# Ledger of designs, part 84: peptides against a protein of PDB entry 1LOE

Target 1, 181 residues: chain A of PDB entry 1LOE
Amino acid sequence: TETTSFSITKFGPDQQNLIFQGDGYTTKERLTLTKAVRNTVGRALYSSPIHIWDSKTGNVANFVTSFTFVIDAPNSYNVADGFTFFIAPVDTKPQTGGGYLGVFNSKDYDKTSQTVAVEFDTFYNTAWDPSNGDRHIGIDVNSIKSINTKSWKLQNGKEANVVIAFNAATNVLTVSLTYPN
Target 2, 181 residues: chain A of PDB entry 1LOE as posed
Amino acid sequence: TETTSFSITKFGPDQQNLIFQGDGYTTKERLTLTKAVRNTVGRALYSSPIHIWDSKTGNVANFVTSFTFVIDAPNSYNVADGFTFFIAPVDTKPQTGGGYLGVFNSKDYDKTSQTVAVEFDTFYNTAWDPSNGDRHIGIDVNSIKSINTKSWALQNGKEANVVIAFNAATNVLTVSLTYPN

## One batch from the design tools (peptide; made by RFdiffusion4, then SolubleMPNN)

Design b2_p22_8_s2 (from b2_p22_8, 9 letters changed)
Fold by OpenDDE base, seed 1:
Structure b2_p22_8_s2 (fold): chain B 181 residues (1-181), chain A 22 residues (1-22)
Amino acid sequence: as target 1 above (181 residues)
Amino acid sequence: DQTYTLSHTLSKEEFLDGVAEV
């Protein structure tokens, strides 16, 4: 099977392999998706399409990505809404913001979305988030309502290392988040 | 270190519905 893997160590202002949407931009070798204001949506797309599924042959590719993120909220008691890593069609455009993380438009399953996302959700949306109210990592398929979640303790202002891997042989999607110390 | 791991086995339907053909 094929394997798709990429990493970006430095984000420059003229990053050629990224397409910025909305409020997304780079500065000081960082990718900034949103400013610390309400109702902003910023996205960055990998500019080269990846061949992850071939409907003709039925073949699927392994996928591995890793990145580091920092959520630096002025008020650690009120952090909205988090962010997401996602795989979507090449012509994807920003979707509904806020609790939908700019990636989805509904809690109802919508196969036309063709979007798989890993959310790092810092805000409890009563309509679809786990009832325990915990900040959480979620796996989202065609819906903002996660198919699986794990409670996650945000360390505000700290770097988190993330690895997201899909094993095509087992169909297992794995997310690991580490706060190193 | 504080590590969180989440794994999910996608059904065939979930995978095909969720991942766009390229």
Scores: peptide ipSAE 0.527, ipTM 0.889, DockQ to the pose 0.872
Fold by OpenDDE base, seed 5:
Parts: sequence; C-alpha cells; structure tokens
Structure b2_p22_8_s2 (fold): chain B 181 residues (1-181), chain A 22 residues (1-22)
Amino acid sequence: as target 1 above (181 residues)
Amino acid sequence: DQTYTLSHTLSKEEFLDGVAEV
C-alpha cells in the first residue's frame, strides 16, 4: 500500500499546506480553531489531497495521524462543544456549528456528506449524544450521531496526545488519547 | 498517564460512503 504522511509541529501565520476556514488561525505556533464564543466555527484543512481510496483499483490506504490538543475553558463545567478531526471531500466547506462541530448538518445518516470524523465532544446534546451525558470520544460517519463512543474525562488546560489509525486490511479505526504525567 | 482507547470496525458501506474517491 502507498502511504501519504505529513507532520506539523509548529503552526506559523504563513503555515504551508494548511487552508484556514472560518475563525481558524495561528497564534504562538499553535492552531486556534475558535474564539471563546459559541456558534463560531474554525477549520484547518490539509491543502494536499490524500489518496485514500481509488474506485478503479479498489485499493484502500492505511493512515495514521497524530496530534496534540488543548482545551482551555474558563469554567470546566461550562465548556464549548469540542472539536473534531475529520476527512472530507477536497471542496469541503464549513457546515453547521455548535453541536454539529462545523462538520455535519444532521443526526440522520447522509452519504452525500462523505465525511468521517473523530469527535472530542465536551457538550451534551440530548438529541444525539450518549444518554449518560459524559464527555466522550466519538467516531462519526456522515452523521453527528456517533456510531461508537468512549467516555472521556477532560483535563482542562492540559495537553492530550492523540493517535488516529485506520487499518485497511481490517477496516478498524482506532483512536487513542493520552494525558501524559 | 491516563489513556483512552476507542476502536470500531467500519462496514464496507460506511467506509465507501464516508470517504470520497480521489
């Protein structure tokens, strides 16, 4: 299988290979996606399309991505909606904000979305989130309603290391989130 | 360290519907 990889350790104002949408910008070598105001959407796209599936050959690529994120909310009990890592068509545009995380428009499955996302969801939306109300990691396919979730304890203000891997041989998508000591 | 792991096996339909041809 062919592999396409990229690594960005510092986010400068003129960072190459990134397309900013909405409120996304860089500050202090960090990528900032939103302002501290609800219903704002910020996105960053990798500017080079990744060849993940070829319908003619049927080939599917493995992929692994890693990143570090920080959620720093003034009040740990009143946190915004969270954020997502996502894969979408090259011409993707920001979608519905708030609980839809700027990536989806419905809790109903919509194949025209052609979007796979890993959500780090910090706000309970009664209409689609797990009923226990826990903050959670979710895997989303063409819907904001996750096909699978894992309860997650947010450590406000601390760096979380994330690894997302897709194994094309098994079709297993794996998410690992670690708060290091 | 505090680690959380989530794994899911995507169906063929889910994968093809979720990933655009490039």
Scores: peptide ipSAE 0.530, ipTM 0.891, DockQ to the pose 0.901
Fold by OpenDDE base, seed 2:
Structure b2_p22_8_s2 (fold): chain B 181 residues (1-181), chain A 22 residues (1-22)
Amino acid sequence: as target 1 above (181 residues)
Amino acid sequence: DQTYTLSHTLSKEEFLDGVAEV
């Protein structure tokens, strides 16, 4: 089983291996997905499609990705929807519905989206988010309604180190988020 | 460090439905 990995340690204004959609852009070696307002959509796609699954052979690839993000809001209790890492078809386009993180368009399972996402959700959407109202990490398959979630306490303005790994042998998707001391 | 970990085993159906052939 092959392993696909990619790492982007700095983002430039002319980042060549990213395709920007919506409000996404780079500045000061950072990737900015949205303005600090609700219902904005910004995305960045890795420009080289990755081979994850071959239906003919049944082969599935491992993958590991890591990145650092910062959510900087004036009030930790008043933030936007959050953001997501996702894997989708190469012709994927932004979705504009509020709360859907620019990726999905329904809480209903829709296999035609062919999208797996990891959400870092900072806004409670009563229609589909965990009822405890916690900010959370979620794993989403073809729906904004996560198949699994983990409560997560946002540290406003702090760098979070994220590792997302898929083990093809076990079909386990693992998300690790660390706020370093 | 404050670490949060979430793991999920994707079913075959979830995997095949969620990951496009490439």
Scores: peptide ipSAE 0.478, ipTM 0.839, DockQ to the pose 0.881
Fold by OpenDDE base, seed 3:
Structure b2_p22_8_s2 (fold): chain B 181 residues (1-181), chain A 22 residues (1-22)
Amino acid sequence: as target 1 above (181 residues)
Amino acid sequence: DQTYTLSHTLSKEEFLDGVAEV
């Protein structure tokens, strides 16, 4: 079994394993996806394709990713959409539609997207978000409308530790978000 | 610590549709 792994502790301007799209950039050794302006989409891709599924053999890879994020949203009624971790085809391009987190372009299931995402959604979109209006973690498959969600209380300006794991034997995708005490 | 956990079992269709072959 072949294993691919990478770790980025400090983000720099010369990251050879990242492809920046849209307004994504690095500053102060951090990755910043947006500049807190309207209609902004910023993305960063791992530059080397990851072999997750082989249709010929049926083999599926396990994967685990971890990262830390901070969201500054002091005004809950005037916030951006949030952000997402995603797995998409190598030729994926930013999507500019508002509310789609730069990844999707429809609330309808579209298998041509071939995208799996974990969203950390801070803005309530009436058309597809959970009706309780809570900020939430969501698992998205080929649609901005999550197939599963969990209410999440954002701690403004605090670091959240995230682990996303996929178990290929069970097809279970697990998201864990922790705010340390 | 405040921890939130979300798990979902992807269907065969969801998985095949959602994960592109490299």
Scores: peptide ipSAE 0.506, ipTM 0.874, DockQ to the pose 0.905

Design b2_p22_8_s3 (from b2_p22_8, 11 letters changed)
Fold by OpenDDE base, seed 1:
Structure b2_p22_8_s3 (fold): chain B 181 residues (1-181), chain A 22 residues (1-22)
Amino acid sequence: as target 1 above (181 residues)
Amino acid sequence: DVTYNLSHTLSKEEFLDGVPEV
């Protein structure tokens, strides 16, 4: 079993290992996915294909990724829509924006999507989000409707450290988000 | 520090359907 890990500490304007889609871009040492306007979609893809699942051999790789993000919303009472980390086919293109986070197109389970995502969802979509209305971390498989969620208190403007890992032996996907003091 | 943890064990169906093949 192989382990794939990647870390980017500095995002330059000519980041060679990233493919930008939509409104995604880099400024200084930050990756910006969207502007602070409605209905924008920006994505960044790791340019090197990763071998997570080999259907021919059945081999599955572990992976670990870590990153830091900041959500800086002008109005902390109205923050849309959050963002997502995702694993998708190599030829993936931006999908529906807004509540679909540019990664999915439906709340219906779509096997053709072949996408696993971790969402950091700041906006309550009544059609599919947890009924408590909380901002949440979610694990999504082929649907914007999360298969598992955890309530999350957004700290607007603060850096959050995230670690996402997949254990191939146990099929466990883990997400850890920390706001350091 | 404030930490949030979320874990999920992918079912066979979720894995086969969701994890992209390469």
Scores: peptide ipSAE 0.565, ipTM 0.929, DockQ to the pose 0.845
Fold by OpenDDE base, seed 3:
Structure b2_p22_8_s3 (fold): chain B 181 residues (1-181), chain A 22 residues (1-22)
Amino acid sequence: as target 1 above (181 residues)
Amino acid sequence: DVTYNLSHTLSKEEFLDGVPEV
């Protein structure tokens, strides 16, 4: 068996195991994805390829990731789109279309993207988001239009603890987001 | 604590289409 793991508790200015794309950068030992301006996309990729699915053997990996995030959105009516955790091909590039969270470029299913994402979406895009208009957690497969969503009440400026896990035996992807008391 | 949980069973096609082939 093969296992790949890494942990980053403090993000440094020269973080060797991350590839920064777009406006992504580190400051105050945190990873910051975007500047507080319009039309900005920032991403950070784990620098080494990970092997989720081996087409030759048919083997599929289990994975689990955990992270803590903070979203500052003091004005709910003037808010950015949110962010994603994603798995994409090694040559993946930032996508700049508005509302696509820097990862996707279509609301239609596009298998050529080979991208799975968990979105934490803070902006209602009428063309693809759940009609209730709630901020939400979503599971995205090859499309910005989530295959499943969960309404989520953002606690502005508070740390959220996230765990994302995939069980290869059952093909179940689970997302847990917790705001500690 | 306030916790939100979301789960989804990916179809075989969705999974194979969604994750990068290695």
Scores: peptide ipSAE 0.590, ipTM 0.918, DockQ to the pose 0.902
Fold by OpenDDE base, seed 5:
Structure b2_p22_8_s3 (fold): chain B 181 residues (1-181), chain A 22 residues (1-22)
Amino acid sequence: as target 1 above (181 residues)
Amino acid sequence: DVTYNLSHTLSKEEFLDGVPEV
């Protein structure tokens, strides 16, 4: 069994294990994906390829990732669009912005994307989001239209602790988001 | 604390289609 792991407590300006795309950058030892301005996309990729599965052997890896994020919008009533944690091919480039979160290009299932994402979606897009209009956590496979969602109340400006895990034996993907007191 | 949990069982096809081969 081989294990790949990394931990970043403080983000430096020359973070060697990250590839920055678009408006993503580091400041104050934090990773910042976007400024509070319209029409921006920022991404950060782990610089080393992660072995998730091998088609020749059929082996599938478990994974667990944890991180803390803050969404700090100037106006809590107008918050767009959210962000994602995602797994994509090594040559991935920023995709469509806005409601597509810089990760997808369509609500239609597109296997060529080879992208799995957990979205933290703060903006209701009528074309694909849950009809109740709630901000939500979503699991996305090759589409911005989530295969499953959970209503989520954003606490603007507060730190959220996230754990995302995939169990290869059961094929269960789990997401836990906590706002600690 | 306020906690939100979401779980989903991916089909084999969804998993293979969604996760890149390395």
Scores: peptide ipSAE 0.553, ipTM 0.902, DockQ to the pose 0.891
Fold by OpenDDE base, seed 4:
Structure b2_p22_8_s3 (fold): chain B 181 residues (1-181), chain A 22 residues (1-22)
Amino acid sequence: as target 1 above (181 residues)
Amino acid sequence: DVTYNLSHTLSKEEFLDGVPEV
């Protein structure tokens, strides 16, 4: 199987490998997805299309991506909705903001979305989030309602290192989030 | 270090429906 791996360690003002959507932009070597205002949607797409599933050959690619993110909220107990890493069709456009994280439009499964996302969800949406109310990492397939979640304690303002991997042989999607000491 | 791990085995339905075709 084909393997795709990428990591973006810093972002520049003339970032050539990203397509910005909505309020997304780069500053101070960081990608900023949202302004500090309510219900903003900012997205950044990798500019080069990747082949995950070839419908003609049936081949499925492995992929590994790593990135570092910071959620910096004025109040650790009053944080916005979070963000996602996602894989979507090449013509993807920003979707519903807020709890839908700019990637989905419904908690109902929608196969036409063809979108897989890993969410880092910092806000409890009663309608679809785990009932314990915890901030969480979630795996989303064609729906903002995660198919699997892991409770996650946000460390406000601190860098989290993330690795997301998909093994095509096993169909296992793995997410690892680390706050280094 | 504090590490959180989450894994999921995608069903055939989830995979075919979720991963975009190219």
Scores: peptide ipSAE 0.518, ipTM 0.898, DockQ to the pose 0.852

Design b2_p22_8_s4 (from b2_p22_8, 8 letters changed)
Fold by OpenDDE base, seed 1:
Structure b2_p22_8_s4 (fold): chain B 181 residues (1-181), chain A 22 residues (1-22)
Amino acid sequence: as target 1 above (181 residues)
Amino acid sequence: DQTYTLSHTLSKEEFKDGVAEV
């Protein structure tokens, strides 16, 4: 079993290990995926292929990724859809924007998507989001409708530290989000 | 610090169908 680990602390304008799609771009130290408006789509892909699931051998790899994000919404009462970390086929293209976060196209399970995502969802979509209406962290497998969620209080303009890890021995995907004091 | 943790054990089907080979 292999382990893949990557962390990007600074996003420069010439970030060589990222492939930008849609409206995604970088400044000196930040990655901007979308404009502060609804229904924009921006994505950044890790340029180095990784083998999380080997369909031929059935082997699974561990992986760990960490990053810091900031959501700075002009109106904290009406925040755009949020963003997502995802694993998808190497030839993946931007999908439906808005509530689908540019990663999915349906609330129906679609195994052909071959996409696992961790969403940081700041907008309540009545059709598939948890009924309590809370902003939430979600784990999405082949569907924008999360298989598991956790309510999350967005701290607008604050840096959040995220760690996402997959343990191949237990098949547990773990997401940790921390707002440091 | 305010920390949020979410964990999920992927089923065999979820893993096979969802985790991409990239």
Scores: peptide ipSAE 0.492, ipTM 0.835, DockQ to the pose 0.806
Fold by OpenDDE base, seed 3:
Structure b2_p22_8_s4 (fold): chain B 181 residues (1-181), chain A 22 residues (1-22)
Amino acid sequence: as target 1 above (181 residues)
Amino acid sequence: DQTYTLSHTLSKEEFKDGVAEV
């Protein structure tokens, strides 16, 4: 078997293993995806394709991704849509529709997108988000409408530690978000 | 610590060779 791994502990302007799309950029050794401006999309891609799915065998690799994020929303009633970790085809392009987190373009299932995402959604979109209006973690498969969600209390300005793991034996994707004490 | 956990079973066919992105 073959294993592909990478780690980025500090982001810099000469980050050669990332491809920035839209408004994504690095500042203060952090990755910034948006400028808190309407209708902006910022994305960062790993520069090398990752072999996850074997089309010949149908096998999928186990994988684990961990990262830390901070959301600073000084006005809780005027926030952006949130952000997303996603796996998509190599030719993926930013999607600019409002509410789609820069990744999707429909609330309907569209297998042609071939995108699996974990959303950290801070804005209630009545057309597809859980009706309770809570900020939430979601698992998205080929649709901005999550197949499963978990209400999540945003701690403004605090670092959240995230682990996303896929177990290929069970086909279970697990998301864990922790605010440390 | 405040921890939130979410899991779901996916079809392997929902994945494809591609790019991990943020």
Scores: peptide ipSAE 0.502, ipTM 0.828, DockQ to the pose 0.462
Fold by OpenDDE base, seed 2:
Structure b2_p22_8_s4 (fold): chain B 181 residues (1-181), chain A 22 residues (1-22)
Amino acid sequence: as target 1 above (181 residues)
Amino acid sequence: DQTYTLSHTLSKEEFKDGVAEV
Protein backbone atom coordinates (compact mmCIF):
# COMPACT_ATOMS: atom_id res chain seq x y z
CA THR B 1 0.00 0.00 0.00
CA GLU B 2 1.25 3.42 -0.95
CA THR B 3 2.13 5.82 1.81
CA THR B 4 1.89 9.56 1.50
CA SER B 5 3.68 11.45 4.20
CA PHE B 6 4.47 15.04 4.92
CA SER B 7 5.78 16.85 7.92
CA ILE B 8 5.71 20.53 8.61
CA THR B 9 7.98 21.64 11.40
CA LYS B 10 8.56 25.23 10.41
CA PHE B 11 6.09 27.72 9.10
CA GLY B 12 8.35 30.53 8.11
CA PRO B 13 7.21 33.58 6.23
CA ASP B 14 8.87 32.24 3.13
CA GLN B 15 7.04 28.95 3.20
CA GLN B 16 6.36 28.13 -0.41
CA ASN B 17 4.47 24.88 -0.22
CA LEU B 18 1.41 26.26 1.49
CA ILE B 19 -1.60 27.94 -0.02
CA PHE B 20 -3.26 30.34 2.34
CA GLN B 21 -6.94 31.03 2.44
CA GLY B 22 -8.85 33.46 4.54
CA ASP B 23 -6.95 34.83 7.48
CA GLY B 24 -4.16 32.29 7.32
CA TYR B 25 -0.58 33.46 7.16
CA THR B 26 2.85 32.67 8.50
CA THR B 27 5.09 34.70 10.70
CA LYS B 28 8.08 33.95 12.88
CA GLU B 29 8.08 30.31 11.89
CA ARG B 30 4.48 29.93 12.95
CA LEU B 31 1.37 29.33 10.99
CA THR B 32 -1.31 31.69 12.12
CA LEU B 33 -4.77 30.63 11.13
CA THR B 34 -6.88 33.23 12.86
CA LYS B 35 -6.82 35.88 15.49
CA ALA B 36 -8.22 34.89 18.83
CA VAL B 37 -11.68 36.07 17.91
CA ARG B 38 -14.78 34.17 17.03
CA ASN B 39 -16.07 33.59 13.54
CA THR B 40 -12.78 34.12 11.78
CA VAL B 41 -11.52 31.64 9.26
CA GLY B 42 -7.98 30.96 8.23
CA ARG B 43 -6.67 28.03 6.27
CA ALA B 44 -3.43 26.74 4.91
CA LEU B 45 -3.44 24.04 2.30
CA TYR B 46 -0.65 21.72 1.38
CA SER B 47 0.18 22.83 -2.10
CA SER B 48 0.51 19.38 -3.56
CA PRO B 49 -2.66 17.35 -3.80
CA ILE B 50 -2.35 14.07 -2.00
CA HIS B 51 -3.45 10.81 -3.46
CA ILE B 52 -5.36 8.93 -0.82
CA TRP B 53 -8.24 7.21 -2.53
CA ASP B 54 -8.49 5.81 -6.01
CA SER B 55 -12.10 5.87 -7.07
CA LYS B 56 -11.56 3.35 -9.81
CA THR B 57 -9.88 0.68 -7.77
CA GLY B 58 -11.16 1.60 -4.36
CA ASN B 59 -7.66 1.42 -3.00
CA VAL B 60 -6.70 3.70 -0.17
CA ALA B 61 -3.20 4.81 0.65
CA ASN B 62 -1.65 5.30 4.01
CA PHE B 63 -0.85 8.81 5.03
CA VAL B 64 1.01 10.37 7.90
CA THR B 65 1.40 14.00 8.74
CA SER B 66 3.03 15.72 11.64
CA PHE B 67 3.08 19.29 12.78
CA THR B 68 3.26 21.44 15.84
CA PHE B 69 0.90 24.14 16.92
CA VAL B 70 0.55 26.74 19.60
CA ILE B 71 -2.62 28.27 20.86
CA ASP B 72 -1.72 31.48 22.57
CA ALA B 73 -4.58 33.45 23.98
CA PRO B 74 -4.45 36.14 26.64
CA ASN B 75 -6.89 34.15 28.70
CA SER B 76 -7.11 30.40 28.46
CA TYR B 77 -10.79 30.65 29.23
CA ASN B 78 -11.47 32.99 26.34
CA VAL B 79 -10.32 31.53 23.06
CA ALA B 80 -11.57 31.19 19.53
CA ASP B 81 -13.11 28.10 17.98
CA GLY B 82 -9.82 26.34 17.42
CA PHE B 83 -8.48 24.88 14.23
CA THR B 84 -8.60 21.79 12.12
CA PHE B 85 -6.59 19.54 9.90
CA PHE B 86 -8.61 18.07 7.08
CA ILE B 87 -8.63 16.15 3.86
CA ALA B 88 -11.05 17.42 1.27
CA PRO B 89 -11.48 17.76 -2.47
CA VAL B 90 -8.89 19.86 -4.24
CA ASP B 91 -11.37 22.64 -4.91
CA THR B 92 -12.27 23.04 -1.27
CA LYS B 93 -13.15 26.54 -0.15
CA PRO B 94 -13.42 28.05 3.30
CA GLN B 95 -16.78 27.83 4.94
CA THR B 96 -18.11 30.91 6.64
CA GLY B 97 -20.21 29.64 9.48
CA GLY B 98 -18.92 30.33 12.93
CA GLY B 99 -17.95 27.26 14.82
CA TYR B 100 -17.53 25.16 11.72
CA LEU B 101 -13.77 25.70 11.72
CA GLY B 102 -13.91 26.89 8.14
CA VAL B 103 -14.50 23.38 6.88
CA PHE B 104 -18.06 22.29 7.41
CA ASN B 105 -21.43 23.97 7.26
CA SER B 106 -23.72 21.66 9.15
CA LYS B 107 -23.96 19.27 12.01
CA ASP B 108 -25.81 16.94 9.70
CA TYR B 109 -23.91 14.26 7.91
CA ASP B 110 -23.31 15.22 4.30
CA LYS B 111 -21.36 12.69 2.31
CA THR B 112 -21.11 15.06 -0.61
CA SER B 113 -18.61 17.16 1.30
CA GLN B 114 -16.13 14.30 1.14
CA THR B 115 -14.25 15.78 4.04
CA VAL B 116 -12.48 14.12 6.92
CA ALA B 117 -11.16 16.45 9.55
CA VAL B 118 -9.38 16.46 12.85
CA GLU B 119 -10.49 19.32 15.00
CA PHE B 120 -8.72 20.88 17.91
CA ASP B 121 -11.73 22.58 19.32
CA THR B 122 -11.39 25.21 21.99
CA PHE B 123 -14.90 26.61 22.02
CA TYR B 124 -18.06 24.93 23.14
CA ASN B 125 -20.76 25.01 20.51
CA THR B 126 -23.84 23.78 22.28
CA ALA B 127 -25.47 22.58 19.11
CA TRP B 128 -22.97 19.85 18.33
CA ASP B 129 -20.03 19.69 20.73
CA PRO B 130 -19.78 17.18 23.57
CA SER B 131 -22.08 18.23 26.35
CA ASN B 132 -19.37 18.23 29.00
CA GLY B 133 -18.07 21.45 27.51
CA ASP B 134 -14.48 20.27 27.46
CA ARG B 135 -12.03 21.43 24.91
CA HIS B 136 -11.52 18.42 22.75
CA ILE B 137 -9.91 16.72 19.85
CA GLY B 138 -12.44 15.43 17.40
CA ILE B 139 -12.58 13.36 14.28
CA ASP B 140 -15.12 14.78 11.88
CA VAL B 141 -16.52 12.90 8.95
CA ASN B 142 -18.62 15.03 6.65
CA SER B 143 -19.99 16.91 9.64
CA ILE B 144 -18.81 19.34 12.27
CA LYS B 145 -20.37 17.03 14.81
CA SER B 146 -17.48 14.78 15.62
CA ILE B 147 -17.88 11.08 15.22
CA ASN B 148 -15.45 10.64 18.08
CA THR B 149 -13.94 13.02 20.60
CA LYS B 150 -11.28 13.14 23.27
CA SER B 151 -11.22 15.67 26.07
CA TRP B 152 -8.09 17.73 25.83
CA LYS B 153 -6.60 20.14 28.31
CA LEU B 154 -5.20 23.03 26.38
CA GLN B 155 -1.85 24.21 27.58
CA ASN B 156 -1.94 27.83 26.63
CA GLY B 157 1.14 28.98 24.81
CA LYS B 158 2.73 25.55 24.75
CA GLU B 159 3.78 23.72 21.66
CA ALA B 160 1.79 20.63 20.91
CA ASN B 161 3.22 17.95 18.69
CA VAL B 162 0.61 16.35 16.49
CA VAL B 163 0.75 13.21 14.44
CA ILE B 164 -2.17 12.24 12.25
CA ALA B 165 -1.99 8.91 10.53
CA PHE B 166 -4.30 6.82 8.44
CA ASN B 167 -3.65 3.13 8.19
CA ALA B 168 -5.18 1.82 5.01
CA ALA B 169 -4.93 -1.77 6.11
CA THR B 170 -7.14 -1.15 9.12
CA ASN B 171 -8.93 1.98 7.92
CA VAL B 172 -8.04 3.59 11.23
CA LEU B 173 -7.34 7.26 11.53
CA THR B 174 -5.22 8.03 14.56
CA VAL B 175 -4.55 11.39 16.11
CA SER B 176 -1.83 11.90 18.66
CA LEU B 177 -1.24 15.16 20.46
CA THR B 178 1.67 15.51 22.83
CA TYR B 179 2.76 18.32 25.05
CA PRO B 180 6.42 17.60 25.68
CA ASN B 181 7.81 18.17 29.13
CA ASP A 1 4.75 14.30 28.40
CA GLN A 2 1.03 14.75 28.24
CA THR A 3 -0.33 12.77 25.36
CA TYR A 4 -3.81 12.52 23.93
CA THR A 5 -4.75 9.85 21.47
CA LEU A 6 -7.91 9.47 19.45
CA SER A 7 -8.72 6.93 16.79
CA HIS A 8 -11.59 6.01 14.57
CA THR A 9 -12.25 3.55 11.82
CA LEU A 10 -13.22 5.26 8.61
CA SER A 11 -14.90 4.04 5.50
CA LYS A 12 -12.62 4.16 2.52
CA GLU A 13 -15.40 5.74 0.51
CA GLU A 14 -15.22 8.78 2.75
CA PHE A 15 -11.84 9.71 1.33
CA LYS A 16 -11.09 11.33 -1.95
CA ASP A 17 -8.00 12.55 -3.64
CA GLY A 18 -7.56 16.08 -2.56
CA VAL A 19 -5.71 18.49 -0.41
CA ALA A 20 -4.56 18.31 3.15
CA GLU A 21 -4.88 21.37 5.27
CA VAL A 22 -3.24 22.02 8.58
Scores: peptide ipSAE 0.460, ipTM 0.782, DockQ to the pose 0.454
Fold by OpenDDE base, seed 5:
Structure b2_p22_8_s4 (fold): chain B 181 residues (1-181), chain A 22 residues (1-22)
Amino acid sequence: as target 1 above (181 residues)
Amino acid sequence: DQTYTLSHTLSKEEFKDGVAEV
């Protein structure tokens, strides 16, 4: 199988391979998705479409992506909803904000979304999040309600290194998040 | 280092429904 990988370590103001939606923009070589204001949505799309699945042949590609993110909240006990990495159709538009992270519109499975997301969720939504109330990493398929989650302790203001990999041979999606010392 | 790992095996239906052909 083919492997598609992408990594962006610097986000300049003239970034060539990003399409910005909503409040997304670049500054100081960082990608900023939202202000610390409620009901805002910012998205950045990779401008080169990635061929993951061929419906005619059934072939599936591997993919690996890596990035670093920082959540810097004024109050560690009062943090916004978090963010997602997602794969969606090329004509995707911002969806419902807040707890839906600008990517989904329902906790019900909706195949018309054609969206797979990895969420880094920092806010407990009683309607769909794990009942323990922990901040968590989640894998979302066509729904904001994760099919699987992992409790995650946010280190406010610290850089987290993320690797997301899909193995086409096994159909395993793996997320790794590391706070380095 | 503090590392968190999450893995999930996607079903054929989940993959098909969740990934659009480009």
Scores: peptide ipSAE 0.508, ipTM 0.862, DockQ to the pose 0.884

## One batch from the design tools (peptide; made by RFdiffusion4, then SolubleMPNN)

Design b2_p23_1_s1 (from b2_p23_1, 8 letters changed)
Fold by OpenDDE base, seed 4:
Structure b2_p23_1_s1 (fold): chain B 181 residues (1-181), chain A 23 residues (1-23)
Amino acid sequence: as target 1 above (181 residues)
Amino acid sequence: SSSSTLSFSSSLNNIYYGAADTS
């Protein structure tokens, strides 16, 4: 099993700007998305919608998101699926769990999903993950099958710093993951 | 450490930032 802790800044039980879905909750100033139970889905959403794309003008906003996460994987041979950062419509609800990370329902492109995700994937799903079986980060657009991936070596119990940046001018989403120490 | 840069195009109107985890 695997436990993932997530921190944007500091989380408290009175966190006002988060909407919790599924098993997501805050404790010890961390966001915990799931308990170590098979197929469990936990999600946290910002409470305020963000207008990234203006349908009238076509203008798209730049954005940068930074956060820190910790994964505790006591058994490297029986790991969970990982977690995602995602952008989705305001009425988004938890989707399929397990390898779909609670965000998608198919490996086929589904434009109606309107969801972009950065996955931090710790489990090899034969049907869609890179064949090398490496833990990886992936960028997902309307599908759990990543449009591109990068192998990622998990450091168990260590804090990883992540920066996700979108450049609207180039439509480029950049993901950086660093273990600072 | 690792870094990945990708290009995408999608309609991104009225969006929440969120995180999801599964086990």
Scores: peptide ipSAE 0.201, ipTM 0.596, DockQ to the pose 0.047
Fold by OpenDDE base, seed 1:
Structure b2_p23_1_s1 (fold): chain B 181 residues (1-181), chain A 23 residues (1-23)
Amino acid sequence: as target 1 above (181 residues)
Amino acid sequence: SSSSTLSFSSSLNNIYYGAADTS
């Protein structure tokens, strides 16, 4: 099984391998998905479709992606909904914003969505988030309601390193987040 | 630091790698 890897270390204004949707843009070598304004959705897509599952052979590929992110919240006690890494069909369009992170439309499982996401959720949505109210990392499969979550302490303005890996043989998705500094 | 390992089953053909944010 072949592994597909993605790595983007900086973002330029003329980045041709990205497709921006909504409010997403690049500045200062960073990908900015939203401004500190309510009711906005920003998305960035890798311009080249990838093949994780081959419908003809049935083969499933591994994938690994790594990236860093920074959440710069003007008020650490009043942070936006967060952001998410996601895998979705090539014709994907922005979905519901806010707590749905622009990726989903419902907490109900919808297999037709074909969307897998790793959310870095900074806002407690009582309808589907863990009842402890903690900011958390969640793995979302065809629903904004995570199949599993882990409490995560946001360090405002600090760079977080993320690695997301999928093992096709075991069907295991592994997410790691570290604040190296 | 935090890590999580989960299993799932999904057929993902012709997909985009992407990121999304909302406020």
Scores: peptide ipSAE 0.150, ipTM 0.593, DockQ to the pose 0.052
Fold by OpenDDE base, seed 5:
Structure b2_p23_1_s1 (fold): chain B 181 residues (1-181), chain A 23 residues (1-23)
Amino acid sequence: as target 1 above (181 residues)
Amino acid sequence: SSSSTLSFSSSLNNIYYGAADTS
């Protein structure tokens, strides 16, 4: 078996193991994806491909990732759309912005997207988001329309700790978000 | 210290060769 691991505790201006796309950048040891401007997209990709699925054997790897994020959304009227963690092909480029979070192009399932995402969605899009209008965490597979969601009360400006784990044996992706108090 | 945690899960259909992570 092979184990691949990486850790970024502080994001430097010349981060060597990240590929920045769109408006993504680093400042003051933090990764900034976007400002609260409509239709802007910022992305950061890990520079080395991750071997999750072996085409020869069909084996799928377990994985776990953890990160901390902060969302500053002081303006309740003019808010950004949120952000995503995602897994996509190595040649991935920014997709549609706004409600599509720069990761997808349609609410319809598109297997050619080859993208799995966990969205932290702060803007209600009537066409695909949960009807209750809540800010939410969603699991997205080849579509911006989540296969499952969880209502999420954003604590503005507070650090959220996230763990995303995939169990290959059960084929289950688990998302956990914690606000330390 | 205290904490509040939200957790949920879903079955996935596909995991892809040659994928890259980002956050």
Scores: peptide ipSAE 0.269, ipTM 0.665, DockQ to the pose 0.030; fails the geometry check
Fold by OpenDDE base, seed 3:
Structure b2_p23_1_s1 (fold): chain B 181 residues (1-181), chain A 23 residues (1-23)
Amino acid sequence: as target 1 above (181 residues)
Amino acid sequence: SSSSTLSFSSSLNNIYYGAADTS
């Protein structure tokens, strides 16, 4: 059984195990994906490939990831799209299309994307987001149009704790978000 | 919290964990 694990408690300017794309960078020991300006995309990738699916055996790995984030979005109209955690092929490139969270490029399912993402979406895109207009957490498989969503009440400027777990035996991805205090 | 059943239908032998943000 192969196991890969990593932990980044503080993000440094010379973070060796991250590959930055677009406007992504580190400052004040934090990962910053954008500068809260329009038309920006920032991404950070773990620098080493992770074996998730074994093509020979068909086995899929379990995984658990946890992180904290802060979003400053005091209103729902003059804000960025949000951010997303994702798993994608090693040659993944930033996507610049508005509303696609820098990861996808279509609301149509595209199996060639080979991308699974958990979005924390702060902007309502009428073309694909849940019709209730709520800020939401979404599970995205090969499309910006989520296969499942959960309404999410953003606590502006506060740290949220997130855990994302995938159980390969059940093929279930579980996302939990908590605002402590 | 939320959950969903997933299916991996492509070759995912070499992938990255990552974070992305668009504004």
Scores: peptide ipSAE 0.050, ipTM 0.527, DockQ to the pose 0.056; fails the geometry check

